# Peptides against a protein of PDB entry 3OGK: the designs that were tried, part 195

Target 1, 307 residues: chain A of PDB entry 3OGK
Amino acid sequence: ATPDRLSRRFPNLRSLKLKGKPRAAMFNLIPENWGGYVTPWVTEISNNLRQLKSVHFRRMIVSDLDLDRLAKARADDLETLKLDKCSGFTTDGLLSIVTHCRKIKTLLMEESSFSEKDGKWLHELAQHNTSLEVLNFYMTEFAKISPKDLETIARNCRSLVSVKVGDFEILELVGFFKAAANLEEFCGGSLNEDIGMPEKYMNLVFPRKLCRLGLSYMGPNEMPILFPFAAQIRKLDLLYALLETEDHCTLIQKCPNLEVLETRNVIGDRGLEVLAQYCKQLKRLRIERGADEQGMEDEEGLVSQRG

## One batch from the design tools (peptide; made by RFdiffusion4, then SolubleMPNN)

Design b1_p26_5_s3 (from b1_p26_5, 10 letters changed)
Fold by OpenDDE base, seed 5:
Structure b1_p26_5_s3 (fold): chain B 307 residues (1-307), chain A 26 residues (1-26)
Amino acid sequence: as target 1 above (307 residues)
Amino acid sequence: SETLRVFEKDPSLPPGAGLVLEYERT
């Protein structure tokens, strides 16, 4: 349906999700710019969807102007913005969102591609937001944002439960973890092995409620940092971990309450056997071919669910 | 709550390609 038809039929719409382009298997079969622009939808949202509080764009082209219009139109009524695998915007657009939508609870730009101008958007978010529950810029490249702002967010947002980040050195997030007392989910970061400091990360303290976790570049030497709370882990993202089959077995055996596992084929038959033996609560398993492969959650056949 | 899904296909595109609208109503 056209944007105008949607608003006419559902003037009190509270949640909207737009999905452009097909799933991963078909992604290369369509022109990149086809039907992907959110502009006409943002215009309609701005004019006619006055109760809209949740917006999810998936695989869409989003400009800074679109974000600015959306931000100003919805302001503090906007609770959720998800830029899921989107492109076309810069950090100026993000700045507009966080400037005008000061009560935003969920901000996601996972796997989005954008031009990074500065880190002001995260700073602004840190300075003014106290409502944030979910912050997700997983699998993005931010080089100009400050881990201190993330710490400030954790301190000010008491309901912050899920944070997924890019390639922050995990030690730079020590302050964040200390502040994020209610954090249940963390993904991302960067673990960097140092031969001269084999226990570089052994003193890392995680939030007490942490139960969903994915640490990028975690190897067997870093894996023991999870052991103190492995029994409370319910979801593991090992897609970007540097674990071999036996390492998987070791970790899985320590996670009897695991419900969701995402990993690579390196887990092997042996890892699957161990998983079946020790993880009786497992509900979802995702196995990808490789860590460097562009995995899309929407790819059919990658996820098995247990009823 | 009911999730409504509307699929708009461009005939110039391969099967399954297009814009999907999902929205929730009570």
Scores: peptide ipSAE 0.166, ipTM 0.755, DockQ to the pose 0.046
Fold by OpenDDE base, seed 1:
Structure b1_p26_5_s3 (fold): chain B 307 residues (1-307), chain A 26 residues (1-26)
Amino acid sequence: as target 1 above (307 residues)
Amino acid sequence: SETLRVFEKDPSLPPGAGLVLEYERT
């Protein structure tokens, strides 16, 4: 469908997902100048799609102007915005979204590339939103946002169940974890090994309902922080963990209720054997290799179903 | 009401790209 035909065919459209630049384009199998701009679609949304509440752009080019137009057009009717592997915008565009769409429930920028001007967007979100359920800027780089704003969001958004972040020092998120009483999923952060203080993370208190997690840069020394609640872990993202084969074996043995595992090929045959032995409820397994880590088609990547 | 989900290939997009559309009808 073209934008001009979209509203005519679907006048009551509630959800729109646009997939741009396919995997083939990432490997230069198709021209890069084919397009992928959201602008004509945002124009159509603004003019004619008055019932749209969910927007998902995947691998699209999105400008600040596009985001501003979308924000103003949908305002508090916008419940979901996913900028999935998108590019072309700055944090000013994000600020416009959170300023105008104060009842947004899902905000995702996972793997998007953007220019960071300031941390105002997260602050504005923290000050005015009480509806947020999912916040995801996993695999992004922010240097100007405040962990305090995440804590405020957790306090004010009682339905907040999933948060994925960039490289925040985990110790800076103590207040966030304390406030996020209903959090079920957390990914990201940064664990920084300190040889002089090997137990610096051992006193971390995670949300009681946490069952889906992925801690970036988690090594074997930090891994024990999961042991107290390993039995309740349902999904584990080890893509950015610093675990060797034996470490995988150790952790997997402690997660008998694991349903989803995402990891690297370092798990090896031995890790897979242990997985098969101890994780009888496993439904999905994703094993990434160096080349496979780039631009997966699925939001969760290529997964092998085991149950 | 019924929620319908439809995938449509956009001819302006390369292979593998397209639209997922959701709408409600009574």
Scores: peptide ipSAE 0.101, ipTM 0.744, DockQ to the pose 0.037
Fold by OpenDDE base, seed 2:
Structure b1_p26_5_s3 (fold): chain B 307 residues (1-307), chain A 26 residues (1-26)
Amino acid sequence: as target 1 above (307 residues)
Amino acid sequence: SETLRVFEKDPSLPPGAGLVLEYERT
């Protein structure tokens, strides 16, 4: 359906999700003008979808001009923007979004490819937003943003419940964790082993309500930092952890209330046996077998409709 | 609320390439 047909049929649309479906195997076989651009949709949103408050683009091409048009058209009515595995924009586009959409609740750029000009977008978000509930730039590389701005966001946004970040050194996020009193979910960061300082992370204090967690590069030496609250953990993302089979067994035994586990084949049959024995509330298990099994990520998008 | 899903195929593209539109009808 063309954008204009959608608006004519559903003039009061509140939520829109667009998914580009290029098959990896079709690389170089798909023309650039295959319809993966959001531009015609943003034009239609701006002109005719006046009640739209949630926009989700997945595997789409998004320009700074598209983001600027969307931001100005929806302004404080925009509650959710998800740029999921998108490309074509810079941090200038993000700056426009956070400048004009000051009541945004969900901002996601997970696995998106972009050009980073500066860290102004996160600073602007920190200075003006008090509504943010979900911030997600997981599996991205923002080198110019400040952990102090993230701390400010945590302090000002009392409804902030989920934050997923790139490769911040975890110790730089101590202030953020202290400020994020209602945080339930955290993913990302970077744990860096220091042979000369084995207790580098032992004094790390997490938010009291934290129950969904994925720490990047967590090894067996860092894993004990989870033990004080392991019984309250409901979701673990171990895809980017540096844990072997025995380490998985050790951690799983300490998480009797685990509902969701995402991990790699390293868990093995032994880890699965331990999981079955100790985690009786388990609802979902994802095991990544390598680069080609990216297919299971599509099901997680359906569960986020709760809110 | 009903979630509607529409898949748009482009005949000029290989099979399986296209755009998926998802929207919620109240």
Scores: peptide ipSAE 0.092, ipTM 0.724, DockQ to the pose 0.046; fails the geometry check
Fold by OpenDDE base, seed 3:
Structure b1_p26_5_s3 (fold): chain B 307 residues (1-307), chain A 26 residues (1-26)
Amino acid sequence: as target 1 above (307 residues)
Amino acid sequence: SETLRVFEKDPSLPPGAGLVLEYERT
């Protein structure tokens, strides 16, 4: 459906998801100028989709101008923006979104590629937003944002339940975790092994409601920080953990209420056996091949174990 | 709510390349 056909047929549309889908095998066959530009859709949203509150772009080309137009057109009516694996924008575009959409509840830029100019967008979000429920810039590279702004967001946004971040040192997020009293999900950060201070993370205090977790670079020495609340963990993201097969077995045995596991092939047959034995509530298992096996990205091998 | 999925093929693109539109119908 062309943008104009969509608005004519559904003038009261509240949620829109656009997904650019080049088949991986066809990447070289697709003209470079075809990326799935959001521009014509943003124009239509601005003019004719006046009730739209949720926008999800996946694998689309998004410019700062597109974000600025969207922000100004929807303003405080925009509740959800997901830039999922998008490219073409800078942090100036993000700044426009958070400046004009002060009641945004979900902001996602997971796996997006962008140019980072400064950390002003996160600062602006921290200064003016009290509605945020989900913040996700997982698997992104932000070097200019402040963990203090994240703490401020946690303090001001009482409905904040899910936060996924890039490579923040976990110890810099202590204030954030203390402030995020209702946080249920956290992914990302960076655990840095220190041979001279093996216990540096042992006193880390997590939010009491935390049940979905993925700590990046978590090794066997850091893994024990989860043990006090492992029984309440329902989702684990171990894709970026530094756990071997035996470490997986150890952790899985402590998570009897695990519903979702995302991990790498390192879990092995042994880890799967342990998972079957101890995790009777498991609903979804995702196993990715490590970086060495150039498997096609799109094989979401969602093995739904039909119990 | 019924989620409708519409695939829009660009005739200039190879088969299987295009835009997927997902919207919720009340």
Scores: peptide ipSAE 0.121, ipTM 0.754, DockQ to the pose 0.045; fails the geometry check

Design b1_p26_5_s4 (from b1_p26_5, 11 letters changed)
Fold by OpenDDE base, seed 3:
Structure b1_p26_5_s4 (fold): chain B 307 residues (1-307), chain A 26 residues (1-26)
Amino acid sequence: as target 1 above (307 residues)
Amino acid sequence: SVTVRRFERDPTLAPGEGLVLEFERT
């Protein structure tokens, strides 16, 4: 469909999701005038889609100018912006969004590629937003944003229920976790093993309602931090954990209420057997075979036809 | 019962997106 056709047929459209072609195709194989650019859609939104509250771009090319135009056109009416695996923008574009859309509830830029100029966008969000429910910059690399701003967001946004971040040191998020009283989901961070401090993370206090969790780089030494509340865990994202098959088995046995598990092939047939035995509430299992799993010779650590 | 869905990797996808197996309990 073309933007014009969509607006004519659905002038009161509230939610728009656009999907571009895979990232590799966008950079190497797609003509510049292809529908992978959001520009014509942003123009149409600005002119004719005045009821639009939710925008989801997946694998699209998004410029700072596009974000600025969108921000100004929708302002406080924009409740959701998802830049899902998008590219072409900088943190200036994000700054424009949070500056003009002060009632945004969902801001996602998961797996997006962008140029980081500064951390002002998160600071601006922290200073002025009280509506945020979902913040997700999972699988991104922000080096210039402040954990303190994340803490401020947690204090000011009482409806904040889901936060996914990049590689923040988990200890830098202690204040955030304390402030985020209603947080149900957290993914990301960075657990860094310290041989000299084996209990470095043992005193972490997680939000009481936390039930969906994915800690990046969590190894078997850090895994015990979950045990006190493992029974309330409903979703685990272990895609970026450093757990072997037996570690998976150990953790899964402690999560009888697990509904969703996302992990890598390292779970193996054994892990699947344990999962079937202990997790009777399981609704969805996702196993990804990534590059790290390619070439593994350990048959026990691989999912086969048996599993 | 469990429904198994297999998704083959599209070679045009970004690095890190591999074969995905999804199991949904019915």
Scores: peptide ipSAE 0.022, ipTM 0.465, DockQ to the pose 0.487
Fold by OpenDDE base, seed 4:
Structure b1_p26_5_s4 (fold): chain B 307 residues (1-307), chain A 26 residues (1-26)
Amino acid sequence: as target 1 above (307 residues)
Amino acid sequence: SVTVRRFERDPTLAPGEGLVLEFERT
């Protein structure tokens, strides 16, 4: 369907999700000149979809102008914006969104590519938003945002339950974790090994309700920081953990209530055996094979047909 | 040590690519 066709047929839309797909998958659905750009959709939203509060763009091209138009058109009525694997915008576009949409509850840029000009967007969000529930810029490369702004968000947004971030040093997030009293999910950050201080993360205190977790670059020396609350963990993202097979086994044994596990092939058949033994509530398992994990299936540390 | 595979974003659509629409009415 085209934007105008959709709005005419359903003028009272509250939620819209657009997924970009290969041309072969959706032949002649949209004009050729529109392609994967959100511009025509944003125009239609602005003009004719005045009850829309949730927008999800997946694999779309989004410009700063598009974001600015959307922000001004929807303002405080916009509750959800997901730029999922999108490209074409800068942090100026994000700034426009958070400036004009001060009641936004969900803001996602996961795996999006963008030009980073500054960290003002997160600062603005921190200064004015009290409604945020989900903030997700997981698997992004922000370098100019401040962990202090994240802390401010946690302090001001009492309904904040899920935060996924890029490569923040975890120790810089101590204040954030202290403030985020209702946080249930955290992914990202950066754990950096220090040979001279192997226990530098052991005093890290997590939010009491935390049950969905993924710490990037977590190795066996850092893994013990999870042990005090491992029994309450429901979801683990280990895709970017630095755990070997035996480390997986150690951690899994401590998570009897695990429902979702995402990890790499390094878990191996051994890890899968342990998972089956200890995690009886497991609902979803995702195993990705890394380029470096293409060895023989029967080797330790690799998932084979036996596992 | 484990080699960490960095994320790779799915490419955006070029002109002429198709879309899937999901929506919710009031």
Scores: peptide ipSAE 0.032, ipTM 0.423, DockQ to the pose 0.038
Fold by OpenDDE base, seed 1:
Structure b1_p26_5_s4 (fold): chain B 307 residues (1-307), chain A 26 residues (1-26)
Amino acid sequence: as target 1 above (307 residues)
Amino acid sequence: SVTVRRFERDPTLAPGEGLVLEFERT
């Protein structure tokens, strides 16, 4: 089958990426309409791809059994696992990965859909891993994992440079930020307004090397927490920020070294003009043009051909 | 110059990837 063709052609393959949606491919080894289950690939990896260190599944169906087989087959040789927009597994599968792959450096499940049984997988990772460089469960829904385990990971993994999380209350991550001395990138969390305590986030201390940031639900009242290090920011993810056009202008003016911006249509032509004026190092701009309440309420929040 | 694009979070080709396969999920 197709996995067999791959292993025969590339028996010493070290990095594999499978995409469940057609785009530009390096090799034409499979039909365009090939199935979305990773099972036959995991079987082939287990049997014939014994040098594989990096696996990236994108938009695939992945079961706990698949993860368990992969984990046991590659063990400490597995350095990277990316479950990118995947589905079909539970936290038991994640537990198997972190239990058997003790030297994993990159673990990603961004935008994956799964059944959460417990928080043991993150606890196990915290207790035994010292190699982690990238942890990414951005845009996921974990309710049973502990911020304390994330802090432990930060303390034990000296090479940890990028962490993207779900909806942790940011104040619960104070210990994590203090421990994550080499962290360069953070995305996610949850900023929650409190009318009775408007300044509750003003004393947040971020890692000294932080330069890529995306705080979820950050509004104009919370935005000032970035100002002390705004000149250090190289990448901003504002896709899930609660900023209007004027707020974008305010923040962008304070980020002269910005290289990458991801935001919504609410930035508007005005925001793009400000961006062009103040951010001379900008290299990449992503704008999501989906309908959102903020973009529909403010006519300035429209991006036209002027921008 | 500034590159304006609609891109996914992961790049098309991740650093160090030896092979990228594309297919439609059924």
Scores: peptide ipSAE 0.019, ipTM 0.381, DockQ to the pose 0.053; fails the geometry check
Fold by OpenDDE base, seed 5:
Structure b1_p26_5_s4 (fold): chain B 307 residues (1-307), chain A 26 residues (1-26)
Amino acid sequence: as target 1 above (307 residues)
Amino acid sequence: SVTVRRFERDPTLAPGEGLVLEFERT
């Protein structure tokens, strides 16, 4: 399918997802000249897909000009933009999106790589958006955005239910958590161990509806902060946690309503056994090999084909 | 039943790579 053929056949498209795939996997399905860059698709969206509300680019090259064109073309009709594992843009492109798309509900840049010029995009979003439901810049490197803008977003966007962030110090998000009364999902942040203050995170208060969680760099010393609401946790992202097999077992036993677990092979067969024993509502399990685990084929904490 | 999924991080699409299209229509 080509952009022009798609628009002619489906002029009333509301949602479009484009996934970049290795050429070998898409042989003879898409012309080679349409691969990689979103530009031809954005052009087609701008000209012919006037009812498009949702755009999802996955593993594609996206320029600031592409984002600007998309933003201006769809404006307040754009409800969802997902830049999933994309590259080629800067925060200027994001600024254009949030400036022109004032009613955006979902904004995702998860695992995207970009050039960060400033934090204006998040500030602009905070100042003008009241519709946001999902904000996701998980596994990104923003250094110039303000936690205060995130707090403002939480205060102004009453339907905000899912927020995933990069490496914010979790204590800087206290105000955000207090404001985000309807938040159900949070991923990211950074927990930093302090030998002099081992309990520095113990007073952290999470939103009452929080049930999907992934705290980056959470170790066994920080893990107890979850225990007060572990029974309501339905999804855990432990991919970036610093938990060993036994720590996994400890946490899993406290999460009887767990439906989704994402973790590394450090969980081991033992952790999987504990999971099976205590988490009867489990629907999905994702296990990845961590970078630290790639060389440990014969060590404890590996998931075998039995588990 | 529990669905076990193993994912590897895919690199970003290089120039000339193919596309998969998913869409919603009225």
Scores: peptide ipSAE 0.043, ipTM 0.490, DockQ to the pose 0.063

